# Peptides against a protein of PDB entry 5TUV, part 25

Target 1, 107 residues: chain A of PDB entry 5TUV
Amino acid sequence: KEVIDRLRYLKAEIEDLELKERELDQQKLWLQQSIKNVMDDSINNRFSYVTHEDICNCFNGDTLLAIQAPSGTQLEVPIPEMGQNGQKKYQINLKSHSGPIHVLLIN
Target 2, 107 residues: chain B of PDB entry 5TUV
Amino acid sequence: AQECQNLEVERQRRLERIKQKQSQLQELILQQIAFKNLVQRNRHAEQQASRPPPPNSVIHLPFIIVNTSKKTVIDCSISNDKFEYLFNFDNTFEIHDDIEVLKRMGM

## One batch from the design tools (peptide; made by RFdiffusion4, then SolubleMPNN)

Design b1_p10_7_s2 (from b1_p10_7, 3 letters changed)
Fold by OpenDDE base, seed 2:
Formats: sequence, structure tokens, C-alpha cells
Structure b1_p10_7_s2 (fold): chain B 107 residues (1-107), chain C 107 residues (1-107), chain A 10 residues (1-10)
Amino acid sequence: as target 1 above (107 residues)
Amino acid sequence: as target 2 above (107 residues)
Amino acid sequence: MIIKSGTFPK
């Protein structure tokens, strides 16, 4: 009897958790769409930028490249492989389909 | 019973997934808040200056930041239309998205 | 820091 009662309790709880998980999934989708709408707003888009100073304040001591690219631009970072000269090859590949990519040297 | 144990494991698994999804949702909320704060900051700054910032002095979203040692040699190949970029580094680098930058800025 | 630039080969 105790085992049967425990089984029933666990099954009921799992069902409740399934509902909760689906609720969270829907909330995530809604929020993602909300963020997109906010960012795509013409007024917000006009002011959606950071300055060189902002970047420099966030990072120091290294060379900094800022790469501005359209949404949906493909970013590929291959697993480092040994080059012909015996040095590891570190690479970034960018491919845009909707507009030009802009690169700035910050630091 | 074995069935009880299996369901308890599943329950715990679902609880962990729910916790993760709740955390992800919170992060999205913070992202939206950070973006709105950024827009507000820039809007106020431009009002005070009575002019927009110089075009090449700002980095428009979306963007990424690449940081590497000052000793790193960077080779960049660019397509004619600037839709494709190939970066080669002779040493390791880090990539940070605009969301992380906004977090570091305290937005 | 040295940055070298070039164009994509056709």
C-alpha cells in the first residue's frame, strides 16, 4: 500500500512538473519575441550602441577588436589545428548574408 | 520498489531542468533591462550634447569583442563586399558577445 | 600588436 501510494504521488508530481516546464518554455518564447521587438524598434535601434570608452572600461591589457555585423551573421571558430609550420592555427570565420561587416580596433 | 526509484530519478531530473529554465528566463529579463538602460543612457547623452556621436566612435549592436594578447599577430582577409571575414591569429583569443559587454558595463 | 589585412582570394 505504501509503495502504491508513493508511485501515485510521484506520477502526479511529475505531471505537475511537466506542466510547469511547458509554461516556462512558453514564457521563454514570449520573452525572446519581446526582446526582438524592442531591439527592432526604430527609436531603440537608433540608440543601440556602445562607445570605445565603454569597451575599454570592460577590458584592459589586451588587443581588442570590435566586430559589428548584421543579425544572423554566421560565426565559426574552428577547433585549433596544427599549421604547416607546426604552429596551432587559431581562426575566426564570419559570413554575413544581409549586410557588410565592420571591424574596429579598440585597444 | 525499482519503479519508485526510477520515478524519483526522473522527478529530480525534471526539477533540475526547470531550475535551469528559470535561470535562463531570468537572464533574458536582465538582457532586456540592460538594453533598455543602454538606450536610455545614450538618448540622454545625445540630448545633453545636442548631437549624435561621431559614426566611427560607436559600435552598434549586435557586435562581438575579440580580445587577445598585444603580442598576437592578427591576419584579416576581407571579401570585396565585406560580407565575409577571415581572421587568423598566431595565438589564443577570447570572444565576448554584446550581452556580456552590457553586463560588464553595469547596464 | 600587428594586424595584417588582405582580400579574399577568388
Scores: peptide ipSAE 0.113, ipTM 0.886, DockQ to the pose 0.038
Fold by OpenDDE base, seed 1:
Structure b1_p10_7_s2 (fold): chain B 107 residues (1-107), chain C 107 residues (1-107), chain A 10 residues (1-10)
Amino acid sequence: as target 1 above (107 residues)
Amino acid sequence: as target 2 above (107 residues)
Amino acid sequence: MIIKSGTFPK
């Protein structure tokens, strides 16, 4: 009857969706590896930068800090807490394990 | 009948996951394209200028941009080896990653 | 804008 046919249809469809999901997982894996390879290439790495002008064109009127750090550098932004003087503390903590951190004032 | 309903719920769940994975995959593709375009732009620019940009005029990937008001007071403490940074702000700030910057640049 | 700088103690 109709219910039995619907069950068979749904089971078949779910099986197809499982295959599709595995396909997407594989594609993501390959793409991630591709991106890594492209970014790690010595020639590409040499030209992997933006200029002050690039940054200024992306943002308006505020103070802009550019922080360059090695991949894997830990970035922590604690939840703002009330300070000793009654002022909220807004913090950024950076810790690198592989190289120095560089900070540039853009605007 | 109940089994049919359970399978329909499962089907919908899988469809939603697949949609999310497809979107994530598309974003990764765009990131890779943006990076390649950035490299190509910079390579061409340096060829035309017959020189690399000044070292302190560019921001190398990976980086983040911190955006805050011009009125914000920023206190920065650094380690001797520049591996650790502590930023204190007296007001709110925004953080933007390099991927977002490349998007804003139209890469 | 005011930026104050300091160093972490050893």
Scores: peptide ipSAE 0.104, ipTM 0.888, DockQ to the pose 0.035
Fold by OpenDDE base, seed 5:
Structure b1_p10_7_s2 (fold): chain B 107 residues (1-107), chain C 107 residues (1-107), chain A 10 residues (1-10)
Amino acid sequence: as target 1 above (107 residues)
Amino acid sequence: as target 2 above (107 residues)
Amino acid sequence: MIIKSGTFPK
């Protein structure tokens, strides 16, 4: 009797949680679209940049590469494997489908 | 009963997913705010300077930052159309997206 | 140090 009641309760709660999760999914989609609209605005797009100083202030003492690429550019970082000389290969693969990739060296 | 236990596990799984999604929504909101602050900053700065920054002095969103030791040797292969890049590093590196950079900038 | 090795095949 108690077990049956507990089962009913749990099933009902799970159903409620499913509804809540769907609500959150919809909110996420809405927010993502909102962000896209904000970023695609002509004025916002014109001013959507950071400076070398901004980057340098965030990182110290390292070689810094800034890679600007269109949204949707494929980024792959393979698991490091041994190269022919016994050195592990650390790689970044980038593939754009909508425009050129621009790379800046920041000192 | 075993069924009760199974449902409780499922309930907990859903609760955790909901929690994660709520956190993700909060982060998206913060990202949007950071972006707006960035745009506002740049717009004001250009107004004060009465001109835009030089093209090669800024990194337009979206972008990523790759940082590695100054001792790291980086080999870069580029496609003719600059749609594809292959970076080889002889040591470890870190990748940071523009969102993280904006956070570090305090936007 | 950055070394530009070349282009990808077409």
Scores: peptide ipSAE 0.116, ipTM 0.888, DockQ to the pose 0.040
Fold by OpenDDE base, seed 3:
Structure b1_p10_7_s2 (fold): chain B 107 residues (1-107), chain C 107 residues (1-107), chain A 10 residues (1-10)
Amino acid sequence: as target 1 above (107 residues)
Amino acid sequence: as target 2 above (107 residues)
Amino acid sequence: MIIKSGTFPK
């Protein structure tokens, strides 16, 4: 029957997809660890920066704030709500637990 | 048959997850390459200049860029130890992570 | 562009 054949096909395909998904999960884990190792290297860390010029070349004409904070710093951007004066409140909350936050005005 | 339909739904769900994971993996690869290129660029630049850049002239990773209109009024409250920041904007803003910046830089 | 800075109250 056509239905029986379709069932067999689908089951076999799903099994193959399960294997593929597991493969991707392992690759992701390995790559994430590799990235961490590279970034945590003392020499690489010393040179892991961008310049004001780099940022200006990426964005045009607006006010640009660069916020440098330690890894793991909490970033909260609440859903805009109306303030007391009737205007929407647009907000960013930052909380670091391991070091100071540094803010630069680029332009 | 109902079983066939159920398996087809599952197959589609798995295919979508795999597609997403493949995309994420590709982004991680590009991220690592971009970081390595950044480090190499900066290392070469400092060798040519025979000195490191001034501390306040660079933004160290990890960082975010906040982009808003020149007309936007920004209010910032800072803790004494600079571990906590509260930003208030009177208009919308965009946040870009360091990964996106590196992409825009062509790293 | 207007940026106002302040310190968190204790």
Scores: peptide ipSAE 0.103, ipTM 0.887, DockQ to the pose 0.037

Design b1_p10_7_s3 (from b1_p10_7, 4 letters changed)
Fold by OpenDDE base, seed 4:
Structure b1_p10_7_s3 (fold): chain B 107 residues (1-107), chain C 107 residues (1-107), chain A 10 residues (1-10)
Amino acid sequence: as target 1 above (107 residues)
Amino acid sequence: as target 2 above (107 residues)
Amino acid sequence: MIIKSGTIPK
């Protein structure tokens, strides 16, 4: 019957999709490791920086803060709430566990 | 019939997951490319200048950029070890990671 | 633009 044929088709397709998904998972894992290796390379690390000009070119004339923090630094941006003056309070909380945080004013 | 419907739902679910994974993989590829391009650019630039940039003139990865109006008042509380930062803004701000910056730079 | 900074104790 039509339904039986559809079932067989769907099962076969799902099997193919499972294979594809596993392939993508492996590719992701490999790429993640590759990125890590590239970034952890001492020479690459030496040149892994942007300039003030780079940052300024990426944004308008607003105030820009560059925050350099080790990987894994906790970044918290609480939901804005009303402050004492009845205005919304906007906050950023940073906590590092592996090194100091450095903040630069850009532009 | 019900089994057919269930499998069709499953098929669609898997297709969506695969699509998402493909997108994520593509982003990782772009990240790696961007990083490599950044390194190459900086390496070339330093070779041409025959000197590294001043230590405080560049922003090393990883970093984030906080963008806010020039009118925004920013209050920052820093721990003595500089492992913890608390920023208070009297207005809205945007946060951009280094990946986005590299994208905006055209890397 | 005004930035105020301070140190908080542990």
Scores: peptide ipSAE 0.078, ipTM 0.886, DockQ to the pose 0.037
Fold by OpenDDE base, seed 1:
Structure b1_p10_7_s3 (fold): chain B 107 residues (1-107), chain C 107 residues (1-107), chain A 10 residues (1-10)
Amino acid sequence: as target 1 above (107 residues)
Amino acid sequence: as target 2 above (107 residues)
Amino acid sequence: MIIKSGTIPK
């Protein structure tokens, strides 16, 4: 009796959770589309930038490179390995398919 | 009894997924707000200055920031069309996306 | 900091 009631309760709760999860999935899709629309707007795009000062205020005392690349640009950071001279290799590989990449030295 | 236990496990699994999705949704909302605030800030600044910033003084989204020691030697190979970049570092580096930068800026 | 640049031929 009690077990049967518990089973019914759990099944009903799981059904409610399924509905909630689908709701969240739909909300995510909606929001993603909204963000895309906002960022792709020509007026917003004109003002979608940060300054050198902005970047410097976010980081302390290091070499900072800003890499501007089109959306979809391939970014690869290979696993570091020893070089021929015994120096460990640290690499970044960038490949754009739609436009040029621009690199700025910030400080 | 076993069925009850199985359903309880399933219930917990779904609850955790829902929690994760709620967190991801919140992050997307914050990203959109940060972007809108950035655009508003820049529009206001340009209106007050009555001119846009110099082209090489700003970093347009999307971008990434590479942070490394000032002692790090960086080698960069660039394709003719600037679609491909190969960076070599003699020491470790950090990569930060534009979303993280906006967060650090307090947008 | 030292940055060395080069060109990758097509």
Scores: peptide ipSAE 0.076, ipTM 0.885, DockQ to the pose 0.035
Fold by OpenDDE base, seed 5:
Structure b1_p10_7_s3 (fold): chain B 107 residues (1-107), chain C 107 residues (1-107), chain A 10 residues (1-10)
Amino acid sequence: as target 1 above (107 residues)
Amino acid sequence: as target 2 above (107 residues)
Amino acid sequence: MIIKSGTIPK
């Protein structure tokens, strides 16, 4: 009897959790669309930038590359492999489908 | 019973997913706030300066930042249409998205 | 730092 009651309780709770999870999923979709709308607004888009100073303040002493790429650009970082010179290969692959990629050297 | 144990494991799994989704929603909200703050900052700055920033002095969203040692040698292969980039580094690097940058900026 | 660039044909 106790086991049966526990089973019923757990099943009911799991069902409630499923409902909660679906609610969160819908909220996420809504919020993502909201963000997209805000970012795609012409006025907001005009001012959607950071400066070289902003970037430099975020990072200390390294070479910094800023890569501007359209949304949806594929970014791949293969697992480092040994190169022909006996050195590990560190690579970044970028592939855009909607526009050109622009690279800026910050420092 | 074994069935109870199985359901408890499932319950816990669902609870963890819900927790993760809640955190993701919070992050999205913060991202939207950060973006709005960025736009507001830039709009105000341009109003004060009575001119837009020079084109090559800013990085427009979306972007990523790659940071590596100043000693790192970087080779970049670019497609003719600039839709595809291949970066080769002789040492390790870090990649940061614009969201992380905005966080570091305190937006 | 040394940056080298090249082109990939289509």
Scores: peptide ipSAE 0.075, ipTM 0.887, DockQ to the pose 0.038
Fold by OpenDDE base, seed 3:
Structure b1_p10_7_s3 (fold): chain B 107 residues (1-107), chain C 107 residues (1-107), chain A 10 residues (1-10)
Amino acid sequence: as target 1 above (107 residues)
Amino acid sequence: as target 2 above (107 residues)
Amino acid sequence: MIIKSGTIPK
């Protein structure tokens, strides 16, 4: 009796969770589309920028590179490996297919 | 008993997925709000100045920020069309996306 | 801070 009741409860709960998950999936989809529409708007796009001051206020005491790249640019950060000189290699590889990449030295 | 255990595992799996999706949804909402606030800020600033900022003084979205020590040596290899970049660092670095920057800015 | 830049003719 106890096992049967537990099974019934679990099955019902799982069904409710399935509905909840589908609801969240739909909400995410709609929100993503909304964000895209807002960002793709010509007026919003014109003002979608940050300043050097903005960046400097976010970080302290380090060298800062700002890399402006088109959406869809491939970013690769290989696992650090030892170089020929015994130094670990830290790399960033960028490949754009839709436009040039612009790099700014902030600090 | 075995069926009950299987269903409990399934329930837990679904609960974790739902939790993750809820978190992702919240982040998307914050991103949209941050972007709108950024646009409003910049629009107001340009209205006050009666001119747009100089082209090289701002960083347009999308972008990433690379943060590394001031002691880090950075080598950059750039293609002619600036579609491909290879960065080599002699020490560790951090990468931050524009979303995180907007958060740090308080947008 | 040292930044070295090079161009690849690719």
Scores: peptide ipSAE 0.074, ipTM 0.884, DockQ to the pose 0.036

Design b1_p10_7_s4 (from b1_p10_7, 6 letters changed)
Fold by OpenDDE base, seed 3:
Structure b1_p10_7_s4 (fold): chain B 107 residues (1-107), chain C 107 residues (1-107), chain A 10 residues (1-10)
Amino acid sequence: as target 1 above (107 residues)
Amino acid sequence: as target 2 above (107 residues)
Amino acid sequence: MIKMSGTLPK
């Protein structure tokens, strides 16, 4: 009796969770589309920027590179490997297919 | 007994997925709000100044920030069309997306 | 220090 009751409870709970998960999936899709629409708006795009001061205020005492790249630009950060001189290699590879990449030295 | 255990595993799996999806949804909402706040800030600033900022004084979205020590040596190779970049660092670095920057800005 | 190494041969 106890096992049967537990099974019934679990099955009902799983069904409720399935419904909840589907609801969240739909909400995500709608929100993503909303964000895209807002960001793609020509007026919003005109004002979609940060200043050098904004960036400097976010980070302290380091060298800062700002990389402006078109959406869809490929970013690769290989696992650090030892170089020929015994120094670890830290790399960033960028490849754009839709436009030029612009790099700014902030600090 | 075995069926009950299987259902409990499934329930837990779904609960974790739902938790993750809820977190992702919250982040998307914050991103949209941050973006709108950024646009409003910049629009107001330009209205007050009666002019847009200089072209090279701002960083347009989308962008990433690379943060590294001031002691880090950075070598950069660029293609002619600026579609491809190769960065080499002699030490570790951090990459931050524009979303994180907006968060740090308090948007 | 940042050094620009030139154009990629690729």
Scores: peptide ipSAE 0.066, ipTM 0.889, DockQ to the pose 0.039
Fold by OpenDDE base, seed 1:
Structure b1_p10_7_s4 (fold): chain B 107 residues (1-107), chain C 107 residues (1-107), chain A 10 residues (1-10)
Amino acid sequence: as target 1 above (107 residues)
Amino acid sequence: as target 2 above (107 residues)
Amino acid sequence: MIKMSGTLPK
């Protein structure tokens, strides 16, 4: 009797959790679309920038490169390999498909 | 008994997924808020200055920041149309997306 | 130090 009651309880709870998970999935989709709409708005786009000062305040005393690239630009960071001279190679590969990439030296 | 145990495992799995989805949803909300705050800040600043910022003084979204030591040597090769970039570093670097930057800015 | 050189093939 107790085991049967426990099984019924667990099944009901799992059903409720399934509903909750679907609800969260729907909320995520809605929010993603909302974010897209806000960012794609022409007026918002005009003001969607940060300053050099903003960037400098976020980081300490290093070389900072800002890379502006269209959405969907491919970013590759290969696994570091030893170079011919014994120097380890660290690389970034960028490939845009829709527009030019712009690079700025911040400091 | 075995069925009960299986359902308890399933219950726990679903609870963990729900928790993860809730966290992801919260992050998306914060991203949207940060973006809206950025836009509002910039709009207000330009209104007060009665002019937009100078060209190349700002970094438009989307962007990434590459951070490395000032001693790091960076070689960059660029395609003619600026659609492809190859960066070579003689030392380690860090990459930060615009979302992280907005967080660091307190947006 | 940043060095800009060359062009990548399309």
Scores: peptide ipSAE 0.069, ipTM 0.889, DockQ to the pose 0.038
Fold by OpenDDE base, seed 2:
Structure b1_p10_7_s4 (fold): chain B 107 residues (1-107), chain C 107 residues (1-107), chain A 10 residues (1-10)
Amino acid sequence: as target 1 above (107 residues)
Amino acid sequence: as target 2 above (107 residues)
Amino acid sequence: MIKMSGTLPK
């Protein structure tokens, strides 16, 4: 009897958890769409920028490149491999489909 | 007994997934708040200055930041239409998205 | 040091 009752309890709890998980999945989708709508708004888009000072304050001491790329731009970072001279090659490949990419040297 | 144990394992697995999804939702909320705060900051700044910032002084979202040592040599090849970029580094680099930058800015 | 090379080949 005790084992049977425990099984029934666990099955009921798992069912409740399944419902909760589906609820969270739906909330995620709605929130993602909300974020997209806010970012795509023309007024918000006008003010959706950071300054060079903002970036410099976030990162100190290194060379900084700011790459402004349209949404949907493909970013590829191949696994580093040895070059012909025995030096490892570190690469970034960017491919846009909707507009030009802009690169700025910050420091 | 074995069935009970299997269901307990399943219950725990689902609880952990739910916790992860809740955390992801919180991150999305914070991203939206950060973006709204950024927009508000910039709107206020432009109102006070009575003019927009110079075009080349700001970086519009979406963007990424690449940081590397001051000693790193960076070679960049650009397509004619600026839709494709190939970067070569002689040393390691880090990539940070705009979301991380906003976090570092305290937005 | 940043070096800019020419256009990408098609």
Scores: peptide ipSAE 0.071, ipTM 0.888, DockQ to the pose 0.038
Fold by OpenDDE base, seed 5:
Structure b1_p10_7_s4 (fold): chain B 107 residues (1-107), chain C 107 residues (1-107), chain A 10 residues (1-10)
Amino acid sequence: as target 1 above (107 residues)
Amino acid sequence: as target 2 above (107 residues)
Amino acid sequence: MIKMSGTLPK
Protein backbone atom coordinates (compact mmCIF):
# COMPACT_ATOMS: atom_id res chain seq x y z
CA LYS B 1 0.00 0.00 0.00
CA GLU B 2 2.75 2.42 0.89
CA VAL B 3 4.69 1.63 -2.27
CA ILE B 4 1.60 2.05 -4.41
CA ASP B 5 0.84 5.38 -2.81
CA ARG B 6 4.42 6.52 -3.37
CA LEU B 7 4.22 5.53 -7.02
CA ARG B 8 1.04 7.50 -7.50
CA TYR B 9 2.55 10.50 -5.81
CA LEU B 10 5.70 10.41 -7.92
CA LYS B 11 3.77 10.06 -11.15
CA ALA B 12 1.57 13.00 -10.28
CA GLU B 13 4.57 15.11 -9.36
CA ILE B 14 6.32 14.26 -12.62
CA GLU B 15 3.25 15.38 -14.53
CA ASP B 16 3.31 18.68 -12.68
CA LEU B 17 6.98 19.08 -13.48
CA GLU B 18 6.27 18.45 -17.14
CA LEU B 19 3.75 21.26 -17.13
CA LYS B 20 6.23 23.56 -15.44
CA GLU B 21 8.92 22.71 -17.95
CA ARG B 22 6.61 23.46 -20.87
CA GLU B 23 5.72 26.77 -19.31
CA LEU B 24 9.38 27.67 -19.03
CA ASP B 25 9.95 26.69 -22.64
CA GLN B 26 7.21 29.01 -23.78
CA GLN B 27 8.57 31.82 -21.66
CA LYS B 28 11.98 31.31 -23.18
CA LEU B 29 10.61 31.52 -26.70
CA TRP B 30 8.71 34.66 -25.88
CA LEU B 31 11.71 36.29 -24.29
CA GLN B 32 13.97 35.36 -27.18
CA GLN B 33 11.53 36.91 -29.61
CA SER B 34 11.32 39.99 -27.43
CA ILE B 35 15.08 40.36 -27.42
CA LYS B 36 15.18 39.94 -31.17
CA ASN B 37 12.54 42.60 -31.65
CA VAL B 38 14.41 45.03 -29.43
CA MET B 39 17.68 44.41 -31.21
CA ASP B 40 16.12 44.65 -34.67
CA ASP B 41 14.52 47.98 -33.91
CA SER B 42 16.07 50.59 -36.16
CA ILE B 43 16.69 53.08 -33.39
CA ASN B 44 18.20 50.52 -31.06
CA ASN B 45 20.29 49.10 -33.87
CA ARG B 46 21.79 52.52 -34.50
CA PHE B 47 23.12 52.58 -30.95
CA SER B 48 24.01 48.90 -30.60
CA TYR B 49 27.78 49.24 -30.48
CA VAL B 50 30.75 49.17 -28.16
CA THR B 51 33.87 51.30 -28.40
CA HIS B 52 37.48 50.27 -28.65
CA GLU B 53 37.88 51.58 -25.14
CA ASP B 54 35.06 49.35 -23.93
CA ILE B 55 36.81 46.30 -25.36
CA CYS B 56 40.23 47.27 -24.07
CA ASN B 57 38.82 47.74 -20.59
CA CYS B 58 37.41 44.23 -20.67
CA PHE B 59 40.71 42.56 -21.55
CA ASN B 60 44.24 43.06 -20.30
CA GLY B 61 47.06 43.67 -22.71
CA ASP B 62 46.48 40.95 -25.30
CA THR B 63 45.98 41.15 -29.01
CA LEU B 64 42.28 41.68 -29.54
CA LEU B 65 40.35 40.96 -32.69
CA ALA B 66 36.79 42.11 -33.03
CA ILE B 67 34.86 40.05 -35.52
CA GLN B 68 31.61 41.51 -36.73
CA ALA B 69 29.50 38.88 -38.38
CA PRO B 70 25.85 38.60 -39.31
CA SER B 71 23.56 36.66 -37.06
CA GLY B 72 23.70 32.98 -37.82
CA THR B 73 27.35 32.99 -38.79
CA GLN B 74 28.91 29.63 -38.08
CA LEU B 75 31.86 29.54 -35.72
CA GLU B 76 34.03 26.47 -35.58
CA VAL B 77 37.05 25.85 -33.41
CA PRO B 78 38.61 22.54 -34.37
CA ILE B 79 40.49 20.45 -31.86
CA PRO B 80 44.12 21.51 -32.01
CA GLU B 81 46.22 19.26 -34.21
CA MET B 82 49.93 19.00 -34.70
CA GLY B 83 51.14 21.13 -37.55
CA GLN B 84 53.86 20.39 -40.04
CA ASN B 85 56.35 22.28 -37.92
CA GLY B 86 55.57 20.23 -34.86
CA GLN B 87 53.46 22.99 -33.42
CA LYS B 88 49.83 22.64 -32.49
CA LYS B 89 47.44 24.30 -34.87
CA TYR B 90 44.88 26.54 -33.30
CA GLN B 91 42.16 27.54 -35.71
CA ILE B 92 38.96 29.48 -36.03
CA ASN B 93 36.65 28.91 -38.96
CA LEU B 94 33.94 31.44 -39.70
CA LYS B 95 31.26 31.04 -42.30
CA SER B 96 28.53 33.54 -42.95
CA HIS B 97 25.49 32.91 -45.09
CA SER B 98 23.90 36.33 -45.10
CA GLY B 99 26.64 38.90 -45.35
CA PRO B 100 30.31 39.77 -45.17
CA ILE B 101 32.38 39.37 -42.05
CA HIS B 102 34.39 42.33 -40.82
CA VAL B 103 37.47 42.04 -38.64
CA LEU B 104 39.00 44.82 -36.58
CA LEU B 105 42.27 44.82 -34.71
CA ILE B 106 41.68 46.55 -31.41
CA ASN B 107 45.26 46.49 -30.05
CA ALA C 1 10.42 -0.55 -5.03
CA GLN C 2 12.53 -0.48 -8.18
CA GLU C 3 9.85 1.45 -10.03
CA CYS C 4 9.82 4.03 -7.26
CA GLN C 5 13.55 4.44 -7.56
CA ASN C 6 13.31 4.89 -11.31
CA LEU C 7 10.65 7.54 -10.94
CA GLU C 8 12.68 9.33 -8.32
CA VAL C 9 15.60 9.47 -10.71
CA GLU C 10 13.34 10.85 -13.40
CA ARG C 11 11.92 13.37 -10.98
CA GLN C 12 15.37 14.56 -10.10
CA ARG C 13 16.32 14.84 -13.76
CA ARG C 14 13.29 16.99 -14.45
CA LEU C 15 13.97 19.18 -11.46
CA GLU C 16 17.49 19.79 -12.68
CA ARG C 17 16.26 20.68 -16.16
CA ILE C 18 13.75 23.09 -14.70
CA LYS C 19 16.46 24.69 -12.62
CA GLN C 20 18.65 25.08 -15.68
CA LYS C 21 15.83 26.59 -17.69
CA GLN C 22 15.05 29.04 -14.94
CA SER C 23 18.67 30.09 -14.90
CA GLN C 24 18.68 30.50 -18.66
CA LEU C 25 15.62 32.72 -18.48
CA GLN C 26 17.31 34.89 -15.91
CA GLU C 27 20.35 35.21 -18.13
CA LEU C 28 18.20 36.23 -21.08
CA ILE C 29 16.56 38.91 -18.99
CA LEU C 30 19.95 40.20 -17.97
CA GLN C 31 21.05 40.22 -21.59
CA GLN C 32 18.07 42.29 -22.57
CA ILE C 33 18.72 44.71 -19.75
CA ALA C 34 22.38 44.97 -20.70
CA PHE C 35 21.47 45.72 -24.29
CA LYS C 36 19.00 48.39 -23.30
CA ASN C 37 21.57 49.96 -21.03
CA LEU C 38 24.11 49.95 -23.84
CA VAL C 39 21.71 51.66 -26.20
CA GLN C 40 20.81 54.23 -23.59
CA ARG C 41 24.46 54.94 -22.83
CA ASN C 42 25.37 55.41 -26.45
CA ARG C 43 22.35 57.53 -27.21
CA HIS C 44 23.16 59.80 -24.33
CA ALA C 45 26.82 60.00 -25.30
CA GLU C 46 26.01 60.97 -28.86
CA GLN C 47 23.56 63.58 -27.65
CA GLN C 48 26.21 65.10 -25.44
CA ALA C 49 28.80 65.06 -28.19
CA SER C 50 26.27 66.25 -30.77
CA ARG C 51 27.77 63.80 -33.24
CA PRO C 52 28.02 60.08 -33.85
CA PRO C 53 31.27 58.29 -33.12
CA PRO C 54 33.75 57.85 -35.94
CA PRO C 55 32.83 54.80 -38.02
CA ASN C 56 36.00 52.86 -37.27
CA SER C 57 35.99 53.61 -33.56
CA VAL C 58 33.07 51.37 -32.68
CA ILE C 59 32.15 47.72 -33.01
CA HIS C 60 28.56 47.11 -33.92
CA LEU C 61 26.68 44.14 -32.54
CA PRO C 62 26.69 41.26 -33.13
CA PHE C 63 30.38 40.56 -32.68
CA ILE C 64 32.85 38.27 -31.03
CA ILE C 65 36.18 39.07 -29.47
CA VAL C 66 39.23 36.91 -29.93
CA ASN C 67 42.04 37.58 -27.51
CA THR C 68 45.48 36.04 -27.61
CA SER C 69 48.99 36.86 -26.51
CA LYS C 70 50.72 39.72 -28.28
CA LYS C 71 53.35 37.19 -29.25
CA THR C 72 50.84 35.02 -31.06
CA VAL C 73 51.18 34.93 -34.81
CA ILE C 74 47.84 35.05 -36.57
CA ASP C 75 47.34 34.03 -40.16
CA CYS C 76 44.06 34.99 -41.76
CA SER C 77 42.61 33.66 -44.98
CA ILE C 78 39.55 35.37 -46.39
CA SER C 79 37.17 34.42 -49.15
CA ASN C 80 36.65 36.86 -51.99
CA ASP C 81 33.21 37.79 -50.75
CA LYS C 82 34.40 37.89 -47.12
CA PHE C 83 31.80 35.32 -46.16
CA GLU C 84 34.39 32.85 -44.97
CA TYR C 85 37.40 33.36 -42.72
CA LEU C 86 40.09 30.97 -41.59
CA PHE C 87 42.30 32.05 -38.72
CA ASN C 88 45.43 30.18 -37.78
CA PHE C 89 47.12 30.85 -34.48
CA ASP C 90 50.48 29.56 -33.34
CA ASN C 91 49.26 29.66 -29.75
CA THR C 92 46.09 29.45 -27.70
CA PHE C 93 43.34 32.02 -27.86
CA GLU C 94 40.06 32.86 -26.18
CA ILE C 95 36.73 33.68 -27.76
CA HIS C 96 34.16 35.90 -26.11
CA ASP C 97 30.74 36.79 -27.43
CA ASP C 98 29.19 40.22 -27.25
CA ILE C 99 27.00 39.14 -24.34
CA GLU C 100 30.02 38.36 -22.22
CA VAL C 101 31.60 41.65 -23.22
CA LEU C 102 28.52 43.54 -22.11
CA LYS C 103 28.69 41.71 -18.80
CA ARG C 104 32.32 42.68 -18.36
CA MET C 105 31.40 46.25 -19.18
CA GLY C 106 28.91 46.21 -16.34
CA MET C 107 25.92 46.88 -18.55
CA MET A 1 51.63 39.55 -35.58
CA ILE A 2 48.83 39.26 -38.13
CA LYS A 3 49.43 37.95 -41.62
CA MET A 4 47.05 37.82 -44.52
CA SER A 5 47.46 34.47 -46.21
CA GLY A 6 45.13 34.79 -49.15
CA THR A 7 41.61 33.86 -50.14
CA LEU A 8 39.48 30.86 -49.35
CA PRO A 9 37.36 29.06 -51.88
CA LYS A 10 33.79 30.13 -52.13
Scores: peptide ipSAE 0.070, ipTM 0.891, DockQ to the pose 0.041

